# Peptides against a protein of PDB entry 2AZE: the designs that were tried, part 53

Target 1, 148 residues: chain A of PDB entry 2AZE
Amino acid sequence: AQECQNLEVERQRRLERIKQKQSQLQELILQQIAFKNLVQRNRHAEQQASRPPPPNSVIHLPFIIVNTSKKTVIDCSISNDKFEYLFNFDNTFEIHDDIEVLKRMGMACGLESGSCSAEDLKMARSLVPKALEPYVTEMAQGTVGGVF
Target 2, 101 residues: chain B of PDB entry 2AZE
Amino acid sequence: GRLEGLTQDLRQLQESEQQLDHLMNICTTQLRLLSEDTDSQRLAYVTCQDLRSIADPAEQMVMVIKAPPETQLQAVDSSENFQISLKSKQGPIDVFLCPEE

## One batch from the design tools (peptide; made by RFdiffusion4, then SolubleMPNN)

Design b1_p12_8_s4 (from b1_p12_8, 6 letters changed)
Fold by OpenDDE base, seed 3:
Structure b1_p12_8_s4 (fold): chain B 148 residues (1-148), chain C 101 residues (1-101), chain A 12 residues (1-12)
Amino acid sequence: as target 1 above (148 residues)
Amino acid sequence: as target 2 above (101 residues)
Amino acid sequence: MKRTGTSFTIHL
């Protein structure tokens, strides 16, 4: 009885760990798709323009975005060496990392929200190694959650 | 019996976790290849137009933060305090606003 | 915070 109880506890622990790893894998897949799609988009755009964009017109990864109402007042303090910044706002703000920005740009093909058309799914599959294609398909179908 | 069943379940879960680890290693390898490819890194950028498509500066102020690795970001968002603190140990931090066009 | 070299307020 005690042995069975111990194994049941271990079973639940492993199930939770697997669930966490599934989430991590999905995020890694989305990052890969988003990055490759971004690079592909920009490569095509530069080819069409026959030149790269002006250096000061682009923001290279990695970066963080902070947005707030245009009416928000911001006080900023910067150290002499620019190693420290302090921003004080008089209202709420939002913070987004570059991955979230790419997702909102559609670079992850809507796979992150299950809003994946047949064309989006085709694109997503083309941006991952063959071994990951079945998992991408499962993500699009919403069938991820089982045990391999 | 129940004991044998649980033992078999744990073996199956171990195999499933190993498969997940394998797939994660594949993903990590692909991301590393992208980070090590100079042409890919040159093309890994967004534009102010991209940012405006997410948050229009006509309605929202958009601030961009470029910080070195290991930079500490502390944020407080409450009715009493709205604050962001940045502390870098590896180099200067660059902050700029996305202008309206 | 360290001694501040630059301080400013943004009004939008």
Scores: peptide ipSAE 0.028, ipTM 0.888, DockQ to the pose 0.041
Fold by OpenDDE base, seed 5:
Structure b1_p12_8_s4 (fold): chain B 148 residues (1-148), chain C 101 residues (1-101), chain A 12 residues (1-12)
Amino acid sequence: as target 1 above (148 residues)
Amino acid sequence: as target 2 above (101 residues)
Amino acid sequence: MKRTGTSFTIHL
């Protein structure tokens, strides 16, 4: 009985670990797709324009954005060496990392929400190694866990 | 019996985790290769137009933060306190606003 | 008190 109990605890432990790894893999896949899609978009755009964009007109990854109402007052303190910043807002704000920005831009092809069109899914599959394609398909269907 | 069943389940879970680890290794390798590709990094950018599509500066102020790796970010967003603190050790932090137009 | 090199207020 005690041996069975120990194994059941271990079973649950492994199930939770697998669940965590699944989440990590999904995020990694989304990052890969989003990044490659972004690079592809920009490469194509620069080729069409026959020139790169002005250096100060683009924001290279990585970055973080903070948005708040344009009516929000922000007080900022910056150290002399610019190593330290302190922002005080008089109202609520939002913080988003570059990955979330890319997702909202559609760079992850809607895979993050399982809202892929057939073309979106085709694009997503084309941006990952063959071994990951089945998992991408599962993500699009919302049936992750059936790949293995 | 129950013991044998549990043992079998654990073996199956081990195989599943091994497959999962394999996929993760493939994905991690791809991301590493991308990070090492200079041309990919050069093309890894968004525009202010992209940001406006996410948070319209007509209604929202959009501030961009470029910080070195391992920069500490502390944020408080409550009814009584709204604050963001940034502290880097590897270099200066750049902050700029996305223009409305 | 912490010394800061620059301080400014943003109100749009």
Scores: peptide ipSAE 0.029, ipTM 0.888, DockQ to the pose 0.042
Fold by OpenDDE base, seed 4:
Structure b1_p12_8_s4 (fold): chain B 148 residues (1-148), chain C 101 residues (1-101), chain A 12 residues (1-12)
Amino acid sequence: as target 1 above (148 residues)
Amino acid sequence: as target 2 above (101 residues)
Amino acid sequence: MKRTGTSFTIHL
């Protein structure tokens, strides 16, 4: 009886760990798709333009964006060496990392939000190694909760 | 019996976790390869136009932060305090505004 | 916060 109880505890621990890893894997897949899709988009665009964009016209990853109302007053303090910044806002702000930006740009093909069309899904699958394609499909179907 | 069933469950869960670990390793490898490929990194960029699609500078101020690895970011967003603090250890931080047009 | 070399207010 005690042994069974111990194993049940271990079972629950493993189930929780698996759930966490599933979430991590999904995020990694989305990142991979987003990055590769971005690179592909830009490569195509540069080929069409026959030149790269001006260096100061693009923002290379990684980056973070902060947005707030244009009515928001921002006080900024910067150290002399620019190692430290302090921003004080008089109203709420939002922070987004580059991955979130890419997702909102559609670089993850809507896979992150269940808005993945057939075309989007095809693109998503094409941007991952073969071994990951089944999981991408499961993500699109919303069936990743299963234990395999 | 109960013990046998639980033992079988654990074996199945072990297999599942191993599969997840394998897939995660594949993903991390792919991401590493992307980070190490100079051409990919050259092409890993967004434009101000892209950012405008996320937050319209006509209505929102959009600030971009480029910071070295291991930069500390602390943010407070409450009724009493709205603050962002950045502290870098590896080099200067670059901050710029996305133009409206 | 280290010595502040620049302090300014952004108004939009």
Scores: peptide ipSAE 0.028, ipTM 0.888, DockQ to the pose 0.041
Fold by OpenDDE base, seed 1:
Structure b1_p12_8_s4 (fold): chain B 148 residues (1-148), chain C 101 residues (1-101), chain A 12 residues (1-12)
Amino acid sequence: as target 1 above (148 residues)
Amino acid sequence: as target 2 above (101 residues)
Amino acid sequence: MKRTGTSFTIHL
């Protein structure tokens, strides 16, 4: 029946939307873990040093990094008010946002790549509210979406 | 029948989506609380050593860009053109290099 | 792009 066909289309639509929301939730969880872990690391480090780091020695979030070969020539044009920048490179470059940097630093406990040890998982769980712990466990096992 | 089964499936999917929305709200709330906490903001930083662990300045130049929210970034990376354009509407952009040592 | 106030080349 045409009605059943319409409902099947709607079912597929909802399944795809759920899949998208699952991806969004996973990213949000990773961000939360990474941020809290970073703050915890730095708090501990400052306590051990009994002082905060020099202001110009740290980079506060948010930020973006650009890396390229040291032999790359970069021409930079800057507006008078520093509102506009134009960089011209003579070779390829890479751009990374702060979240990716935190992930590569291990701040997300390897949860992003499925490389989460028992200790990493324990840390990850400790950095989220109780309601999110089951989802963190599913992420570590690679079983997110298994309910469907 | 088939109609009844599909109707039930849709109800179950709606419930699942509502659960996801709830979890997302919890997560976004936590992130907002972090952003509103002054001490957390103060401690939300990386060091040049951290960046060197990601891209070693011995081989790679590492440039840091601090830009206001809503700054537009356009990048072109092709065989003929390698370019990054930044345009801020809310304030000045700060750019600096991560030292090798 | 608006008029450029500063231009420089980075060589490493």
Scores: peptide ipSAE 0.028, ipTM 0.888, DockQ to the pose 0.040

## One batch from the design tools (peptide; made by RFdiffusion4, then SolubleMPNN)

Design b1_p13_1_s1 (from b1_p13_1, 4 letters changed)
Fold by OpenDDE base, seed 2:
Structure b1_p13_1_s1 (fold): chain B 148 residues (1-148), chain C 101 residues (1-101), chain A 13 residues (1-13)
Amino acid sequence: as target 1 above (148 residues)
Amino acid sequence: as target 2 above (101 residues)
Amino acid sequence: STTTTTRTLTHLI
């Protein structure tokens, strides 16, 4: 009885840990796909243009984005050495990391939101090692960990 | 019995976790390889057009912040306080706006 | 202490 109870607790703990690892793995896969897709896009674009973009026209990863209404007033205080910044807004704002930006750009092929077409899925699969392809397929189907 | 069933479940979960760990190692390796590839890093960029595409440019302003690793970010977004604080320990912080604005 | 530069960003509507 007590032994079974202990094992049931352990089972639940392991299930939760697996769930967490699944989430982490999915995020890692999305990052990989997004990065590779971005690099591929830019490589192709530069080849077509026969030149790289002007240095001041692009932002290299990593970065974060802050967006707010154009009507929002932003007060920015900057230390002399630029080590410290303080932004005060008179209205709400949003913060996004570079990965989220890439997702919104479609670089993760819609895999993150269940909006993965057949062509998107084909692209996603092509950007991961073979061992990860089944998991990508499960992500697209929303059936990750179906046996759990 | 129940004990045997639970024991078997735990063994199966262990195998599943090992498979996940293996896949995670593969992913981590791939990401590391990307970080070590200079050409990939050179091509790891977004344009102002990209940034404007993620939000309605007629409605939203987009500010880009490039901060060194381990920079502390504090954000408060409440009805009474809207604030972002950045503190870097490894160098200056850069802030950018797209020229199209 | 270190002085700061404050800028106010306002966009055209």
Scores: peptide ipSAE 0.039, ipTM 0.894, DockQ to the pose 0.033
Fold by OpenDDE base, seed 1:
Parts: structure tokens; C-alpha cells; sequence
Structure b1_p13_1_s1 (fold): chain B 148 residues (1-148), chain C 101 residues (1-101), chain A 13 residues (1-13)
């Protein structure tokens, strides 16, 4: 009886760990799709333009974004060597990492929100190794966890 | 019996976790390959047009911050204090705005 | 001692 109870506790522990790993895997898949899709988009754009964009017209990953109202007053203190920055705002702001920006750009094909069209799903599948394709399909359907 | 059933469940969960680990390894490998590919690095960028699609440029200002690895970021967003502090140990921090802003 | 530069950004229009 006690042995069975101990195994039940272990079972729950493993289930929770698997759930966490599923979330991590989903994020990794989204990152892979977003990055590859971005690279593909830009490659095509540069080919069509027959030149790369001007260096100062693009921002390479990694980066973070800070946005706030244009009415917000920002006081910025910068160290002489630019190693330290201090921003003081008189109103609220938002911070976004580059992955979130890529998702909002649609680079993850709507997979992050389960809003994949047939075309989006086809694109997403094409951007991952074969072994990951079934998982991408499950993500799009919202049926992740079928391994149990 | 109950013991045998639980033992079987644990074995199945172990196999499932191993499968997840394998898939995660595949993903991390792909991401590493992307980071090591010079052409991919060159093409991993966003434009001002992309940034404008994320936040309405008519209402929002957008700052882009490029900081070296291991840069410390502290943010406070409360009714009494709205502050972002950045401290780098590996190089200068760059802040950008879209020219049209 | 560290020298700092302070700037104020208002209405980026």
C-alpha cells in the first residue's frame, strides 16, 4: 500500500515534468520556424531587389523592443562608455524580446496561437526536420500530449 | 495488480519523456546550426516596416536595444516608478529608433 | 568617477 502510494507520487512528478518539457519543446519549435521563415523571407526579398538592404536600415537579432506612448517623456542617462543606461519614464512602457516580435510578424505561421491556415501549416512543416512534423501538426490541432 | 499497473505506467512515462528529449535535441541542434551559419546570421534581421507592424507608429514610439550577452536588465513599471536599467559587462549597448519617427 | 549624458525624449513625431 505504501509502495503504491510512493509510486503514485512519482507518477505525478513525471507527468508534471513531461508537461514542462512539452512546453519547452513547443517554444523551441516556434523559434526554429520563426527564424527559418525570417531568413527565407529576407533571402527572397534581397534576391528580388538584387541587393541587400542598407546596413542602417535593418536590425539584426538578437534585440529587445521597448515601446511607449509618443506622449511619454523619457529621461535617458548613458555612461560615457555606453555600458550603462538608465531610462526614466513618466508613464507605462512595454518590453518585448525578438522572438515575440517575430511571432507578431507572423513568422511562426500562427502556430503559436493555433490559428494556422492550411498554407501556414504547410509552411511550418516545411521548416522543421521530418521527425518534428508530427508534433507541428499536433500543435496546430491543439492535441499535444497524445504520447500518453 | 495495482503495483504492476503503476510500474507499467512509470515505464511508459519514461519512454515518453525519452521521446521528448530526443525531439528537443533535434530542435536545439537545428537552432545551433542556424546560429553557426554565416548566411543565416546575415539574413536574421527585421526592418522598420516590421517594427511598425508590431506597434502603431502613430501612437507609440519604439526603441530597439541591442545589448551584449549577459547584460543585466532591470525594469520597474508601477504607479510610482517607470524605469529601465541596463548594465553591460561585455561591450557597449546600442539604442535605435526608426528614422521616420 | 563615471561621466554620464542625460537626454530627454518627448513626442517622437
Amino acid sequence: as target 1 above (148 residues)
Amino acid sequence: as target 2 above (101 residues)
Amino acid sequence: STTTTTRTLTHLI
Scores: peptide ipSAE 0.039, ipTM 0.894, DockQ to the pose 0.033
Fold by OpenDDE base, seed 4:
Structure b1_p13_1_s1 (fold): chain B 148 residues (1-148), chain C 101 residues (1-101), chain A 13 residues (1-13)
Amino acid sequence: as target 1 above (148 residues)
Amino acid sequence: as target 2 above (101 residues)
Amino acid sequence: STTTTTRTLTHLI
């Protein structure tokens, strides 16, 4: 029937939308965990050192990273007001945002790749509101989407 | 029948989506709270040691770019051109290298 | 007018 066909189309639309939202939610959770974990780490480190690090020894978020081989020749043109930069490389480069850097640092507890130890998972759960803990568990187990 | 089954499926999907929306709202709220907390922002930093841990400094050059909001970034990475262009409208752009470099 | 400065960043490494 035409009505059933219409509902099937709607069903598929909703399934795809849910899938997209699941991906977005996972990323948001990872960001939250990474940020809170970073802050916690640094707070502890500063307490142990009894002082903050020197201002020029740290990079505050937000930032981006560009990496390339040390053998890559890089020419940089900078405007006098530093509003414009042009980098020319003689070989390939990579760009990473700060969130990706935090993930590679382990700040997301390996949750991003499903490589959580029991301790990592415990940490991850402790850094999110209670309502998000079940979803964190699902992410670690690779069972996201079990609601369907 | 088929109609009833599909109707039930849609109801279940609606509930699932509402749950996701709720969880996303919680997440975005938490992130906003972090961004608005001055102490958290003060502590939201990485060190040179951190940067060294993500790329071998013996093999890779790591450049950190801090740019004002709404800065335009254009990157070309092809056999014909390897280029990054940055254009800020709200202030100067800062570029950092690790001291060992 | 805007003046640009060109550097070779590998020189800093």
Scores: peptide ipSAE 0.056, ipTM 0.895, DockQ to the pose 0.034
Fold by OpenDDE base, seed 3:
Structure b1_p13_1_s1 (fold): chain B 148 residues (1-148), chain C 101 residues (1-101), chain A 13 residues (1-13)
Amino acid sequence: as target 1 above (148 residues)
Amino acid sequence: as target 2 above (101 residues)
Amino acid sequence: STTTTTRTLTHLI
């Protein structure tokens, strides 16, 4: 009886670990899709324009963004060597990493919400190795982990 | 019996975890390949138009911060204090705004 | 501490 109980505890531990890895894998897949989709979009755009965009018109990854109301007053203190910044706001702000920005741009094809269209799913599948396609499908359907 | 059943379940879970590990390795490999590809890195950018699409420029101000690796970010967002502190050890920090702002 | 430059950003009303 005690042995069975110990194994059940171990079983639960492993199930939780698997769940954590599933979450990590999903994020990695989304990052891959978003990144590849962004690169593909920009490559196509530059080809159509027959030139790259002006250098001062683009921001390369990696980056973070800070957004706040346009009415927010911001005081910024910068060290002389630009190694230190201090921003003081008179109201709330938001911070987002570049991956979140890409998701909001639709670069992850809406897969992050599990509600992508057929075309979005087709795009998403095309941006991952074959071995990952079944998992992408599961993510789109919201059925990840259903086979366990 | 129950013991045998649990033992089998644990073996199956181990196999499932190994499958996940394999898929994760594939993903990390793909991301690494992208990071090592010069053309991909050159094309890994967003535009002001992109930034406008995620935040209404009429309502929101958007700052883009590019900081070296290992830069420390401290943020306080409370009713009495709204502050962001950035401290880099590896180089200067750059802050960008869209020209329309 | 180091020398700092303070800039104030006041957006349009």
Scores: peptide ipSAE 0.037, ipTM 0.895, DockQ to the pose 0.032

Design b1_p13_1_s2 (from b1_p13_1 with H5T F7R T12L)
Fold by OpenDDE base, seed 5:
Structure b1_p13_1_s2 (fold): chain B 148 residues (1-148), chain C 101 residues (1-101), chain A 13 residues (1-13)
Amino acid sequence: as target 1 above (148 residues)
Amino acid sequence: as target 2 above (101 residues)
Amino acid sequence: STTSTTRTLTHLI
């Protein structure tokens, strides 16, 4: 019947919406873990050093990274007020946001790829509210994706 | 019947989405709390050592860009053109390179 | 016309 067909279309739409929200939630969880882990690491480091790092030795979030071969020549044109930049490269480059940098640093505990050790998983769980812990576990096991 | 089955499925999906929304709200709240905590923001930084750890420092050059919100970024990466354009509306853009290389 | 500063980068500084 046409009604059943319409409901099947709606069912598929809802499934896709849920899938999208799952992806969004996973990213938000990773961001939360990465940020909290970074803050925790730096707090501990500053306590051990008994001082904060020199201001010019660190980069505060937010930022983006551009990386390229050291052999790449980069021409940079900057407006007088520094509101406008133009970079010309003679070879390929990559752009990464700060979250990706944190992931590569291990701040997300390998949860982003489901490659958590037992200790990594323990850390990840400790950095989220209790209600999110089961989801973190599912992410680590690679079992996220089903309807719950 | 088939209609009843589909109706039930949709109700179950609705419940699942509600649970998902709840978890997302919790997570969003946590992120907001982080953004509102001055000390956390002070400690939200990476070092040059961190940046060197994410790429081979012997082969890769890493440039850090700090731009105000609403900055327009245009990038072209093709065999014919390699370019990044930044246009800020709210303030100056800062660019950093790690020293000692 | 616009005023600008142009720099060439080949390595980290």
Scores: peptide ipSAE 0.072, ipTM 0.898, DockQ to the pose 0.037
Fold by OpenDDE base, seed 3:
Structure b1_p13_1_s2 (fold): chain B 148 residues (1-148), chain C 101 residues (1-101), chain A 13 residues (1-13)
Amino acid sequence: as target 1 above (148 residues)
Amino acid sequence: as target 2 above (101 residues)
Amino acid sequence: STTSTTRTLTHLI
């Protein structure tokens, strides 16, 4: 009857919300892993070098990346206070956030693609709290999406 | 009956969502802890070598933009117009290029 | 918008 129909609508609404939260959780996990892995890498590197890198040789998070062909001509207009920028390109460009950069660097251990080596999976698991390890495993296997 | 079944399904979905919320809270807590750790923030950086590893340095130019939170970004990437507009309300925007480029 | 400085970034071949 009408009551059942109303509950069916509600059921569908909740299912969609759960799906959205699953996606958000996966992204949060990837961010956590990537960030911790980056920090760990850099800590080790600095220890081995016995010094931090030169200040102007690194870019701290957060940032965004714009890449384009080296042949692309870029006109840049900057306000005097540097609050406004306008870039005009004569060809296509790409924009990436820092998280995407970290993923491409392998900082998320390949987990973002749902495929990891055994070693990468071990690393990924070691970078999250115990409660998240099962979910990391599911992500690595590409089996995320079920209802708990 | 059908009504009872649907009611049960909704209860189960509620439980599942609560589990997700719990896991998300764990994640956000971990991220906050990292953001509050000064050493972690100091070590949260990439190098020009890293940037070169994600794009062919022989073919691509990589520009790094550091902008304050809530900076408005507008991008147009069409056959007729290629443009990026940045507007900050909280401070100056910085743009960097790797020196080897 | 305010007064702006235009810079052209070109790459050497």
Scores: peptide ipSAE 0.046, ipTM 0.897, DockQ to the pose 0.033
Fold by OpenDDE base, seed 1:
Structure b1_p13_1_s2 (fold): chain B 148 residues (1-148), chain C 101 residues (1-101), chain A 13 residues (1-13)
Amino acid sequence: as target 1 above (148 residues)
Amino acid sequence: as target 2 above (101 residues)
Amino acid sequence: STTSTTRTLTHLI
């Protein structure tokens, strides 16, 4: 009947929404793991060095990075108040946010790419609340959403 | 019949979505707690060594941009135009390079 | 004026 057809449409809509929320949750989990892992790493490093690093030797989050060939010529125009920047390149460039940098650093324990070792998984689990641990396990196994 | 089956499926999907929402709330709460913790903020940094690990410093120049919230970023990457435009409304923008570059 | 300084980025190193 038409009523059943309408419910099938709604069912499909809800399934797609759930899929989107799963993706969002996975990203949030990766961010949490990456941030906590970074903080933990730096805390340990500072303890070993018995002091914090010099202020100008580190970059605090948030930030973005731009990378290009060293051969690329870059012209930069800056306003007096430094509120406006214009960069002109003679070749291609890449832009990455801080989260992507943390992932490439391994701060997300390889969970983002399915390369999570047993040790990485143990670390990842230790950096999330208990309620999120099952989801971290599913992410590592590639079985997220299997309960739906 | 089929109607009852579909109705049950929708109820189950609603419960599943509610569970996801709950997990997301837990996760966002944790992220907020990190942002509100001054010690975590102090320790949330990367080094030049970290930046070198993600891009070969022999081949690539790495520029770091620190911009206030709500800064507008416009990028064009085409054969005719390679450009990045930044416009802040809340303060100055800072640009950094690793000293060894 | 929106720009007051124009330089090659390599000179900012």
Scores: peptide ipSAE 0.071, ipTM 0.898, DockQ to the pose 0.037
Fold by OpenDDE base, seed 2:
Structure b1_p13_1_s2 (fold): chain B 148 residues (1-148), chain C 101 residues (1-101), chain A 13 residues (1-13)
Amino acid sequence: as target 1 above (148 residues)
Amino acid sequence: as target 2 above (101 residues)
Amino acid sequence: STTSTTRTLTHLI
């Protein structure tokens, strides 16, 4: 009985670990797709324009964004060496990392929210190695994890 | 019996985890390759137009922060305090604003 | 740290 109990505890631990790894893998896949899709988009755009965009018109990864109402007052304090910043807002704000920005741009093909059209899914699958395609398909279907 | 069943379950979970680890290794390898590709990094950018697409420029103000690796970010968003603190150890922090037009 | 610049932002610039 005690042995079985110990194994059941171990089983639960493994299940939780697998669940965590699945979440990590999904995020990594989304990151990969979003990044590759962004690069592809920009490459195509530059080819069509026959020139790169002006350097001061683009923001290279990595970055974070902070957004708030235009009515929000923001006080920004900067250290002499610019190593430290302090922002004080008089209202709520949002912080997003670059990956989230890419997702909102649609660079992850809607895979992150289950709103993936057939064309989106085709694009997503084309941006990952063959071995990851089944997992991308499962993500699109919302069937990741299966029944263990 | 119960013991045999649990033992088999653990073996199956081990196999599942191994497959998962394999897929993760493939994925991390791809990300590493992207990070090492100069052309990909050159093309890894967003425009102000992109940023406007995710936040209505008529209603939202958007700041872009480029901070060195390992920069400490502290954020408080409550009724009593709305604050972001950044502390870098590896260089200066840059902050940009996207123009409205 | 020593703060050298304080700016108040109310609108996009």
Scores: peptide ipSAE 0.059, ipTM 0.898, DockQ to the pose 0.038

